Peptides against a protein of PDB entry 3WG5. Designs and how they scored, part 9

Target 1, 218 residues: chain A of PDB entry 3WG5
Amino acid sequence: LAKNIVYVAQIKGQITSYTYDQFDRYITIAEQDNAEAIIIELDTPGGRADAMMNIVQRIQQSKIPVIIYVYPPGASAASAGTYIALGSHLIAMAPGTSIGACRPILGYSQNGSIIEAPPKITNYFIAYIKSLAQESGRNATIAEEFITKDLSLTPEEALKYGVIEVVARDINELLKKSNGMKTKIPVNGRYVTLNFTNVEVRYLAPSFKDKLISYITD
Target 2, 218 residues: chain A of PDB entry 3WG5 as posed
Amino acid sequence: LAKNIVYVAQIKGQITSYTYDQFDRYITIAEQDNAEAIIIELDTPGGRADAMMNIVQRIQQSKIPVIIYVYPPGASAASAGTYIALGSHLIAMAPGTSIGACRPILGYSQNGSIIEAPPAITNYFIAYIKSLAQESGRNATIAEEFITKDLSLTPEEALKYGVIEVVARDINELLKKSNGMKTKIPVNGRYVTLNFTNVEVRYLAPSFKDKLISYITD

## One batch from the design tools (peptide; made by RFdiffusion4, then SolubleMPNN)

Design b1_p8_6_s4 (from b1_p8_6, 4 letters changed)
Fold by OpenDDE base, seed 3:
Parts: C-alpha cells; structure tokens; sequence
Structure b1_p8_6_s4 (fold): chain B 218 residues (1-218), chain C 218 residues (1-218), chain A 8 residues (1-8)
C-alpha cells in the first residue's frame, strides 16, 4: 500500500517576500504530490506584515494541511511567526521554544530603537490576529495579548491556553501526537483528519535562490 | 587650485534596507573626500517606511549637502522617494519625471491589490511628511496632499508650488542652476551655499553587493 | 504608497 507522504521543510529567519516564496514553493511541491501534510519547521524572530499576511493566505489556500512546527529547541515563532502559526492548520512547538511577542512596529531607528506603530495599526493587527485565532478555534484573548502585552508563551503555556495543538520533541513525536487530529482550519473547504499511521517523511531543501537570499540578508 | 568634488551616484528601484546601505555608502565616500556635495540620481516607485525614515535621517546627518535628483526622464520619486527628497538638502527633477503619491499602505495582497493603511498610520505619515516639508522650507500643504489626495506632480508643478528647488535636464544644468543656492536644511548645523563654479564630477558605481541585491530583488 | 512594512 503506497505510503502517505509527509513533507518537512525548514524556514528560518526574517519573514520577507522571499519567505513567502519559500512557503509557496514548499506547499506547492507537497500539493503536487498529494501529500498528507507538509510540516514547516519554523524559526523566526518576525518580519514584514505584508509578507506575513500573504503567507497566511497561502497557507489557507493550501490543498493540503500545513503544520507549523516551531523547531528546534531555542527557536521561536515570534511576531510574524505567531500570525503565521495562527493561520495554519495545526501548530506544534518543540520544548524550549516560544511563541508570541506580536506587537506591530513601524521598524527600527538608526540607533536600533523600535519605532512604535500608532494605535490604529495596533488595533488593526489586534483585529487581524483575533480573527486568525477565532477562525482556527484558538484562544483569541491570548492572541490579542500577544500584541497588547507583547506576551510570549512557552509551548506548555501555549498548549494549556489553547493557542497551539501539540508539543513535540521531534518529527516522529509530532506525527504520533497529531495523528487523528482535525485541522484547525479547513483544507479545500473541509476540516481534515490527519492520518500519520503509515507515512513516508520527505525533507525538502532550500533552493539555490533561497540559499543565496539567506546569505545576502544575513 | 584643487577643484571642488561633486559626487554623483544612482539609486534605482524599491527603497529597502539595502537602499539605506547604498545611501550610507555613497554619502560616506563623499564625506570622506570633503566633497562639495553628492547628487543622488533617484528613481524609485517607493518602498519600506522604515528604510525611508532611516535614509532621511542619514541624509540629515550628512557632513555634506545631499542633492536628490529625480532622474532620468521617466523616473519618479514616488512614495518613499518623495519623503527622501523632502528630507534632502536640495531637490532637483529632470523634465518628464514625477514626485508624490505618498499614501502609506500596509502592502500588497496576493491579488496585487493594495492593503490600505489605517487612518492612524496615514495621520502619522501626514505629520511626518509635513515636518519634513516645514523643516526644509518646502510646501507642507502639498506634502500633505501627496498623502491625502495621493497627489503626483510634474517637475514644473513641484517647482511652482515650492516642493522642489530645481528643474534640470542633466547634471551640468543641475550644477549650474543650483550654484549659489542655499541648502534647504542645515549641513553640520548651518545652511550651506552650494559652490559649483569649479567642480570635478565623480561618479560612484554600485558595489558588487549592491548589484547582487538588485539582481535578486528584481 | 509607502509600504509600511509593519514589522510584526
């Protein structure tokens, strides 16, 4: 019996338009192969709001479940990463990771200080992040507090508060724990029950372009 | 008698953090050589607000006059470019160029539509652009309308309305027309009278990194 | 417009 395929890809660093391209490429590959799911191992300090919103939308348009996995230990789904996670079909976190700190900023000044976003922007993103949480059946109050309190949570806290669905140490544990779970948002208009009982794990590597961009942006 | 040096550099494309690096590099070179001024030939459709603000600040911190020259014909100092221009020591435009269209946006959606900024952001940038205009003795009302009406102006209109200082077809005409003009903002705390009577024009080329980034971002 | 890359 042909094994169900699960793709795994890594996305690390700032969320930019190039990160969107990575998401799109990875998801597209997995879609084309009718994978059971794709797991995105995410480690990001944040990034651009526009790119983030596009990534969220791309995830929502996916023909297959997209699992955001905050990994490895020490990683974060900070700021933009939290939004992306909240827009995904399933969130998992490894122990020793974090999620949150979503207060929007206009950027960094020359001295490295944060330029605060005006209240209206903050309110916009409050509404946006709450919508993501609500649509995914996740804790909208905490989602708001990711902004209003710049709250960051541990995996255990995030699980406890209903922000995420899984705490897992590695891919195998993630597959085991998420097996039989329903996606938190629809896939092609329906909530899908994940089937990870007989899966082949395939790792996707960054493209040459992805590597080059990463090198330049570092 | 040693000729006064005027540097000329080209900056084209989206305003990003890399564009800041270009500005910084070019201005630094000109500063180190105690140039009479640096002319930045600018052609931009806009870009990031944070990068824009940093560029403005870098210009204001320049030890020498920074002239923004919207060039060549067909070029624009659109959006972020307008802010940069308004933050500079002197603005020139070539015939057939444009300036304005400064309404802030959150970005582009997947369908290419503009995501509008909330009113508070708009108001922030209204205040900001007006401050740039006022500080430089330029038309703050028109500066505001660059946002509120998404106004774009021809060089002749911009000159007429007191947004810019010079309309010039080329570098030589620019030097000729701007000779004896005072900078619109201080240089090292003083308004400087430009001296372009006996100048050596030196063109700065993009670095290898600049070229590579441009190639990747195109 | 000015892309306000809201860094989130």
Amino acid sequence: as target 1 above (218 residues)
Amino acid sequence: as target 1 above (218 residues)
Amino acid sequence: GVEIPLLS
Scores: peptide ipSAE 0.100, ipTM 0.585, DockQ to the pose 0.859; fails the geometry check
Fold by OpenDDE base, seed 4:
Structure b1_p8_6_s4 (fold): chain B 218 residues (1-218), chain C 218 residues (1-218), chain A 8 residues (1-8)
Amino acid sequence: as target 1 above (218 residues)
Amino acid sequence: as target 1 above (218 residues)
Amino acid sequence: GVEIPLLS
């Protein structure tokens, strides 16, 4: 019986238009192969809001479940990464990772100080992040506090507060724990029950371009 | 008699933090060698506001005159490039180049549509660009219209309206025409008269990292 | 336009 495929890919670094390209490529591959799901191992300090919104939309348009996995230990889904996670079908975090710190900024000054976004923009993103949380049945109050209090959570806290769905040490544990869970947002209009029984894990390698981008942005 | 050195460097592509690094590197080299000036051949469609502001500040802090030269023909100092130019000690444009289109945006949607900035942000950048124009003795009204009307100007128009100082086909003509001009902003607190008599032109090549970044962002 | 990198 044809083993259901689960793809695993890594997205690391700042969220940019190139990150969108990575998401799009990876999800497309998984869609084409009718994968049971794709797991995106995410480690990001944040990035561009436009790219973030586009990534969220791409995930929402996915024909298969997209699982955001904050991995490995030490990784974060900071800022833009939190939005992306909240827009995904399932969020998992490895122990020793973090999520949150979502205050929008205009950038950094020469001295490294943050250039704050005006209140109207902040309010826009508050509404946006709350919407993502609400749509996914996650904690919208905490989602707001990711901005208003610049809150960062541990995996255990995030799970406890209903921000994420799974704490897992590795892909195998993630598959085991997420098996039988329903997606937090619909896939093709339906909440899908994840089936990770008898799956083949396939790792997607970064493209040459992806590697180059990563090298330059590091 | 030791020939005064004029450095020429190229900055092409989107304005990012990496572009700041390029500006910083190039200006630093020119400063270290006590160059008469550095000419930055600029071709940009725009980029990040934070990087732009940092670049402007870096130019303002320069110990030598920084001349922004929109070059070659077909190049633009669009959006962020306009701000950078307005923050510089002298602006030159080659025939067939453009300047303007400075409306702030939040980014691009998946369909390529612009995500507009809220009015407060727009007003901030209006004030900012007007300040740059005023400080440099350039046309602040036109500077505002670069945003409010998304105005783009030819070199001839830009010169006519007092946005730029020189129209030149190449470096030699630029040096010739700008010789004896005063900087539009101070260098170390003083308006400097450019002296391009008996200068040696030195071209600064992009670093390996610069080349890599350019390749990826193209 | 100037991309206001709303860095989140």
Scores: peptide ipSAE 0.178, ipTM 0.650, DockQ to the pose 0.837; fails the geometry check
Fold by OpenDDE base, seed 1:
Structure b1_p8_6_s4 (fold): chain B 218 residues (1-218), chain C 218 residues (1-218), chain A 8 residues (1-8)
Amino acid sequence: as target 1 above (218 residues)
Amino acid sequence: as target 1 above (218 residues)
Amino acid sequence: GVEIPLLS
């Protein structure tokens, strides 16, 4: 029986293998406690594609709903963050946040210029991001444009265009608005109706290792 | 006038943007002191392509010879490490080390399996690694095979096939063997004859930041 | 292999 518990955790910074470890740890804790859902407050400029794909897969394998919440105001789900969001059971954004800018790059040169990805790589990620959107019933055309036009959207635009499900100022508003919504992807092969009635919110703190990694990557 | 000083520094672990910072710092110190050369003791399983390319470029822009020394015994210049070596003024390896295994990958899946790079990416890096070999007068055929066959070589094989210049057990033997050798790429537009007669060896320690990053990435 | 981190 799902406990009336919702976990909330924060992931901030570049998406790396260490970020995968954070996602894995947080989701595992929530799974073990049979939580109704876990909300991940996400603020990322992007990061590694492999880590991103692993995170998406970890979310898809979750035994409970994983909600990506672009938070706080001023935060972004840029690049890799958009893929992660599109791979999740529900996307929420706070006012003043952004999503998109998903053009794959090989990295940054010494002068800070972007090293462009070869067309085949770009096309691979176009197919990938479209697949995530399609599987989650989100706007695949906009998902493609996140790459082809390096598009970024406000929460209001993202909601309007069917990229995300919720705009919420805080956790309480998020819980209120998402209560009764169906997950956009299956949980254990089934679309779950979220039940956030009389829930206990539990915050997961970053581990010492998480803090150290964040400090170094920032 | 070049001081009779040779710097020695260590770079260990994955090649990242932080590794670039280490290379940059070490080379800059040696440049500022007008050292005869800097020897970088390298032990890496590989890492990021962008960081690797930036490191290669930083080496190529060096005002002094940069010698990559795969050290200690048991170390490797795997993957990205091979590119860095091929981009340097001189390559040395200690007995019991290895070089090669340069097949580009997109990363690792959750199960630890390799995510294959698309053919165009692979071809790009084939061209790149061959260019490094050609520019340095090293075996471009073997350089290509580091990718196409995921080939790894011993120091003795690498020397035999013209991939590297020196096999040395320690710094003293390296200095002795490389004394009077020409750099394999230019320094300030000129091939330099190394002069390691009566040199002072100065070891550069990793910074606190370097140590912290290494601790986190390991 | 060389990780081509597609930074996305």
Scores: peptide ipSAE 0.081, ipTM 0.531, DockQ to the pose 0.869; fails the geometry check
Fold by OpenDDE base, seed 5:
Formats: sequence, C-alpha cells, structure tokens
Structure b1_p8_6_s4 (fold): chain B 218 residues (1-218), chain C 218 residues (1-218), chain A 8 residues (1-8)
Amino acid sequence: as target 1 above (218 residues)
Amino acid sequence: as target 1 above (218 residues)
Amino acid sequence: GVEIPLLS
C-alpha cells in the first residue's frame, strides 16, 4: 500500500497576517499532495484577532485534516493560539506546554500595562470561543473560562477537561496516539478517521520571507 | 532669535506595532531637541486598532505638538490613519489625498472579502472616534459617518466640514498656513500656539529597521 | 490576551 504523507510545519511567534500566509502556504502544499494530514507545530504568545479568525477559517476550509501541535516543551498556544487550536481538526500538546489565557485586550499602554477590552468585545469573543468549542465537541465551559478567568491549562488538565485530544512528546507519539481518531470538525463536510498506520513524514521549512518576518517579530 | 526646529518624518504603510515604534522614536527625538513641532507625513491604508490606540496615546503624551500631514498627493489617512489624525494636535492634507473609511473590520476572508465587525465592536469604535473628534474640537458627526457610511473625504471637504485644519501642497505651505494656529488638543495640559515664523526644518530618515519593515509590509 | 486589532 502506497504510504500516506503527513506534513509537519512550524509556526512560531506572534499571530499576524504573515502568520496567516504561513498557514495558507503550508496547508496548500499538503492539500496539493493529498496528504493524510498536516501537523502544525505551534508556539505563540498570541497576536491579532483578525489574523486568528482568518487562520481558523482557512483551517476549516482545508481539504485535509489540520492538527495543531503545541510543541516543543516550553511552547504555548496562548491567546490567539488557543482559538486557532480550538478551530482545528485535532489538538495535541507536548508535556511542558500550555494553552489558554484568551482574554481579549485592546493592547498595551506605554508603560506596558494591558488595556482591557470593553465588556461588549469581551462578550463577543466569549461567544466566539464557545462556538469553536461547541462545533468541535470540546469543553465550551473551559473555553469561556480561558477568557473570564484568563485560565491557562497544562496538557494533562486540557486533556482531562476535554479541551484537547492528545498529549504527545514528539511527532511519532502523536501519530501513534491520533491514529484512528476522528477529526473534531469536518473535512469537506465529513468527519475523517485519521490513518497513520504507514505514513511518510515530510517537514516543510519556512520560506525566506517567513524567516525574515519571524526574525523581525521576535 | 535662535531658530526653532521643526522635524519632518515619514510614516508609510500599514499601522502596526512597528509603526508605533516609529512614532515613538520620531516624537522622542523631537522632544529631546525641544522642537517647535514634529510633522509626520502619513500615508496608510489602515492597520491594527491596538497599534492605532497606542499611537494616539503616544501623540497625546507628547511634550511637543505632533502634526499629521497626509502626504504626498495620492496618499491617504485611511481607517486607522484617520483615528491617528483625529488624535493629533493638528491635521493637514495635501491636494489629492483622502481621509476616512473607518469601518472596523474583523479582517479579510480567504477570497478577500471583508469580515464585518459585530455591531458591539462597531459601536465601540463609533464612541471612540467621536471622543477623539470632540476632544480635538473637530466634527464628531462626520467622524461617526467615517464608520457608519464608510465615508471618505477630500482635503477640501474635510477642511470645510471641520475635520482637518490645513490644506497644503508642501511643508513650506503647511508651516505658513499653520503658523499662529492653536493645537486642537493640549501639549502638557496647554493649548499651544504654533510659532513657525523662523524655523529650521530637519528631516528624520527611517531607521534600518523601519526600512526593512516597510519593505516587508509593502 | 487576544489582541483585538480590529482592522480599521
């Protein structure tokens, strides 16, 4: 039986319009090759809501499963990263990573203090994050608390509370544990059962533009 | 009488956190030299609300007058640029420029279509832009319509409706026309009368980082 | 927090 391909790509740093371009490029490559899935190794402190929403939409329009993997240890899917994860077909986390802290902010003041969003905006994002959780069959109560309590979870807690699907130390363990799982949202209108029994892993490197943007934003 | 210094700097492209850094750097240089004012030649299609709000705050905290000059012909203070202008001590526009189109968007869909903001967010920005207009003694009704009608104005219309203070073809004409005008918002708690009778114009070049960011975002 | 950069 011809080996199915699984792509692995890394997205690190702030979520911006350039991050959307990275997601789009990576998913498009994987779609063109009819990959079994693409795994996005995600490490983000947060970013833009607009870019986040576009990324979520791009994931939902994917012709193949998109797996968000919070990796390596020490990484986070913080803020915008949590929304992106909750909008994906499957979430995995490595030990020593975190997810949550989703309170919307208007930004930082000159002294570095957070400018809080008005209640109307906060409530909008509560509804949005709850929708993502509900649509993906994940814990909508915890999703709300990512905002209302600015809650952050460990992989073990997130798994226990039904926020994520897999805790894995590396790509091989992720493939093993997620094999036979159904996507938490549809692919082309169908819930797909992942088939990782005989796969070739292909790593996608960041483009020169991706590297330059990452260097500037870090 | 020792010549007062007026700084001129250019800010072009999308309003981002990097644009805030440009504003901060330029204003700081001008503050350190106790300049009579700094003129920011602005050309922007829009950008981030957080960066915009921080830029507005930075302008309001300036120890010297900050003049937003929509320049050159063909430039715009669109969206975020309008807010920044309305938050400044004085607005000027060159003939052939535009201001307005302030409807908040959540972003662009994959097909390039606009994702509209929910009414609650739109209403927040209506209140915010009206506040900027009111605080600066500018037309709050038109400021609201920059959102509700996505209105864009020519320099002549903007001047007529009391949105801006000066129409000028170049820096020399701007200095001439704005000489003796009071700032539309306070500088260190005082409305300042601009004194451009005997000034030295100093141009601030973008830093290497500024050039790199502009190149990437263009 | 999620920066709500509303693109204006």
Scores: peptide ipSAE 0.125, ipTM 0.566, DockQ to the pose 0.860; fails the geometry check

Design b1_p8_7_s2 (from b1_p8_7, 5 letters changed)
Fold by OpenDDE base, seed 2:
Structure b1_p8_7_s2 (fold): chain B 218 residues (1-218), chain C 218 residues (1-218), chain A 8 residues (1-8)
Amino acid sequence: as target 1 above (218 residues)
Amino acid sequence: as target 1 above (218 residues)
Amino acid sequence: GVELEVLS
């Protein structure tokens, strides 16, 4: 039986294989408890494309709705974070956050300059990001522009353009606003109507390993 | 004045941005002491392309010869490791090691399957690896086959095909065999003749941070 | 394989 439980966990920093492990762990915990949803508070400047794609896939395979919440104010879902958001069941943003800037790069040169991806890679990710947008019923044109124009949007713009579903100041407001909304992608083949009436909010903490990774990446 | 010093440091595991930091630190230490060369004992299954490219660039910018030594027996310079080797001033391999398998991938799926890179990315890295081979006077055909055939070679094969310069059982044999060899790429615009007569071998240890990273990636 | 860290 589904519990009236919503999990909340934070994922912060560069998207790596370790970030995938965090997503997997958090989602698995929430799945095991038959939570109504898990909210991932996301703050990332981007990261690895492979890890990003795996995270998207993990979200899409989730037995429960995964809500990406760009939080707190000042945070971003930049680059890989945008893809992850577009791959999720619902996107929310806090005021003062940003989303976008999804131009794929091969990395940074030693001087910090961007090593541009070849057009073929760029085109691959254009197709990929558009597919995520289309599958979720979100704005595919803007999704493309996240790459082609390196576009970044405010929460209000993202909502207006149909990239995200909710602007919320905190978890309580998010729960309130998203209550009764349908997921933008299916859960186990069905679009789920979120039920956040009388929910217990459970916060998941990073593991010791997660904390250590964060310390190392600082 | 150049000191009769050769540094030896180990780099093991996945190639990441942290691996770049290790390369940079080790090379910088050796540069500061005006070492004759630094030998990097490399054991890697591969890793990130961006980090790899940065490492290659760091090696190419080195003020001293950087020798990549695939070591110990059982180790590999797989994937990213091969690129790094091809970008270095001299490649050596210990018996029982391997080099190659350079096919670019977008990553691993959740089930562990390879997510293939689009042809454009593959072609980019074909061009890149061939350029490394050509610049170093190494076998560009084999370099290409490291990708197109996912080819892996033994030290003996790699030497025979002109991919590497030395097969050596240990540091002493490496120093002996490479003594008097010219670097395969220039150091500060000049091909350097290695002088390993009467050298002091100095081993560099990983930093605490390096050890911690290794622990986390295990 | 070379993990193309396409950094986005």
Scores: peptide ipSAE 0.132, ipTM 0.653, DockQ to the pose 0.897; fails the geometry check
Fold by OpenDDE base, seed 5:
Structure b1_p8_7_s2 (fold): chain B 218 residues (1-218), chain C 218 residues (1-218), chain A 8 residues (1-8)
Amino acid sequence: as target 1 above (218 residues)
Amino acid sequence: as target 1 above (218 residues)
Amino acid sequence: GVELEVLS
């Protein structure tokens, strides 16, 4: 049987419009090759809400399953990263990673202090994050608490509470554990059962532009 | 009498965290030299609300007057640019420029459609933009309509309606017309009367980093 | 519009 292809790409740093372009490029490549799935190795402290929402939409429009993998150990899907994860077809985390801390902020003051969002904005994002959780069959109460309590979870806690689907040390373990799982949201209107039997893993490198942007934003 | 120094710098493109860094750098240089003022030639289609708010705060903390000059002809202080202008010590526009269109958006969909902000967010920014107008003695009703009607104004309209203080074709005309005007907000707790009699104009160039970011974001 | 960077 011809090997199914699984793409793996890395997205690191702040979520911006450029990060959207990365997601779009990566998913498009994987779609064009009719890949079984794409795994995005995500490490982000957060970023822009607009870019986040666009990324979520891009994932939900994907013709193939998009798996968010918080990787490597030490990485986080913080803030915007949590929303993106909750909007994806499957969430995995490596041991030693974290997810959560989703309180919307208006930014940082000159002294580095957080400018809090007004209650109305906070409530909007509570509703939004809950909707993502509900649509994906994940824990909407915990999703709300990612905002109201600025809660952060370990992979083990996130799995236990029904926020994520897989804890995996590496890509091979992820493929093994997620084989036979259904996507938490539909692909082209259908919940897809993942088939990672006899797969070829292809790594996508960041473009030159991606590297340049990462260097500037770091 | 020793010539007073006026700095002139250009900020073009989307308002981002990098744009904040540009504002901060430019104002800091002018502060260090005890300049009479700094003029920022602004041309922006908009950008991030957080960066915008930080820029406004940085301007309001300035030890010297910060003049926003929408320049050259064809430029705009759109969206975030309007807020920044309203937060500054003096606003000028060149003929053929525009100001306004301040409706908050959550961003653009994949098809380029605007994702509208929820009413609660819109109302927050209405309150915010009105506060900027009120604090600076500018037209708060028009400021509100920059959002509610997505209104854009010509320099002549903006001057007539009490949104801006000066229409000027170039730096020399701006200096001439603004000489003797009081700042619309305080400098170090005091409303300053501008003295542009016998001034030296110094142009600040963008840093290498500024040029690189501009190239990437364009 | 002002891109509401609600930083989340």
Scores: peptide ipSAE 0.137, ipTM 0.651, DockQ to the pose 0.860; fails the geometry check
Fold by OpenDDE base, seed 4:
Structure b1_p8_7_s2 (fold): chain B 218 residues (1-218), chain C 218 residues (1-218), chain A 8 residues (1-8)
Amino acid sequence: as target 1 above (218 residues)
Amino acid sequence: as target 1 above (218 residues)
Amino acid sequence: GVELEVLS
């Protein structure tokens, strides 16, 4: 039986291979303790597609529910962050956060202009993001528009359109609102009903490496 | 008139946005001093396509020749490093180094297996790498094979096949061998004949940030 | 393999 423990960790900055390591470490710790869930407080402008896909896979392979929480106010799950969210067992957002803007780009030119991805890349990620949305029972049309229109949504809009599951101001409200919800994707082949009744919240501190990476990517 | 000064800087690790900043800083310093050239000692397993493209553009916009030197022995210009090299004014390699393996991947799966890029992405980068090769008068067929066959070459092979211009054991040999060579791409619209006669070599130290990034990416 | 990071 899962312990009535919920882990909370923060991931901030660009999505990179190091971010994967962070996710893996955090989730592994929570798995080892057979936690009810882990909440990842996410604030990212985006990052690498490979790291993103690995993170999504790591989440999907998790032995426990992984909740992506776009937090704090002012944070975003932009670009890669949206994919990660859509690949997770539950998405929550704090008021004043954003999600979307998933258009794949080949990068930024020297003038800071976006180098548009070739249609093939765009189409690949459209298919990918739609698959994530569909697999999680989230709005695949909006997911596509995160790319095709570079759409960004408020938490209220995202909730309204069925992109996310919870709008919450803090961890306590998140736990309260998500209590009794089923995960949007399976955990070990089963959809888990979250039990956040009388949970102990355990915060996982970033490693020194995590802090260093965050410092560099800011 | 360009001063008889050659700057040398080292860039090691993954190609990221921070690596772009390093390139930009190094080249800018050399430009400001109106150096004859800057040599970038490169050792990279690859990195981000966007950063790579930005670096290539920065090199191409340089007011001075940018020489990519795959150094030291054991180093590689793998993946993104190959693109950067092909986008530069001159490529040199030390014995015992490698270049190539440019197959775009969407990343690595959790098991470390390569997630193959969709054909569209592969084709885009084939076109891109071929353009770099063609524009620099380097072997576009081999450039393509860096992707299609995931080809990696020794310095001797790369020289033989017209991918690179110089095999050199150290900076002194590089300067000696490249003296009198024309840049493979224009500098301010003109192909520059390198003049390394009686040059002063000035080493640019990595910034603290550069060191930190290298530490994290290793 | 060389990771070409497609930025998303």
Scores: peptide ipSAE 0.086, ipTM 0.592, DockQ to the pose 0.668; fails the geometry check
Fold by OpenDDE base, seed 1:
Structure b1_p8_7_s2 (fold): chain B 218 residues (1-218), chain C 218 residues (1-218), chain A 8 residues (1-8)
Amino acid sequence: as target 1 above (218 residues)
Amino acid sequence: as target 1 above (218 residues)
Amino acid sequence: GVELEVLS
């Protein structure tokens, strides 16, 4: 039986292999305690595609619901962050946040210009992001436009277009609004109805390694 | 007039944006002192393509010869390291080192398996690596095979096939063997004859930031 | 292999 516990953790900065380690650690802790869910407060400008794909897979393999919460105000789920969100059991955004801008790039040149990805790579990620949207019952057309038009959306727009499920100002409002919602992807092969009635919220702190990596990558 | 100074610096680990910063710092110091050359002791399993391309460009923009030295024994210029080497003014390898394995990948899956790059990306990097080889008068056929066959070579093989210029056990032997050689690419628009007669060798230490990044990425 | 960091 799941405990009436919800974990909250923060992931901030570029998506890298170290970010995968953070996701893995956080989700594992919550799984071990049979939490009702884990909420990941996400603020990222993007990052590595491989790390992103691994994170998505880790989320999909989770034994508990993983909620991506673009938080706090001013934060974004840009690029890789959008994929991660679309691969999760529920997406929430705080007012004043953004999601999108998912066009794959090969990186940045010395002058700061973007190195364009070849069309085949772009097409691969179009197919990938659309699959994430379709599997989670989210707007696949908009998901494609996150790439083809490098589109970014506000929380209100994202909610309106069926990209995300919740707009919430804080954790308490998130819990309130998402209580009774069904996960957008399966947990252990079934869609779970979230139960956030009388829950204990537990915050997970970043490890020393997490802090150090964040310091270096920022 | 160039001073009879040769700088030696070490770059070890994954090729990232931080590795670019290391290359930039080291080369800049040597440029400012009008060194005869800088030798970069390289040991890398590979890394990011964008960082690699930026590093190659930084080397090509250098006001002094940049020599890539795959060192010490047991080291490799794998993947991105091969591109960097092929983009440099001179390549040396120590006995017991390797070069190659340049097939582009999207990354590693959770199970450690390689995520294959789509053919167009592979073809892009085939063209790129061949251009580096051609521009530097090195074996473009082997350069292509570093990708198409994921080929790795010993120093002796690499020298034999015209991929590299020098096999040397240490810095002193490297200086001796490369003295009087012409750079394989231009320095300020001209091919330079290296002059390592009566040179002072100066070692550049990694910065605190470099050490920290290395610690985190290792 | 060269990690094509597709920066998304």
Scores: peptide ipSAE 0.164, ipTM 0.644, DockQ to the pose 0.868; fails the geometry check

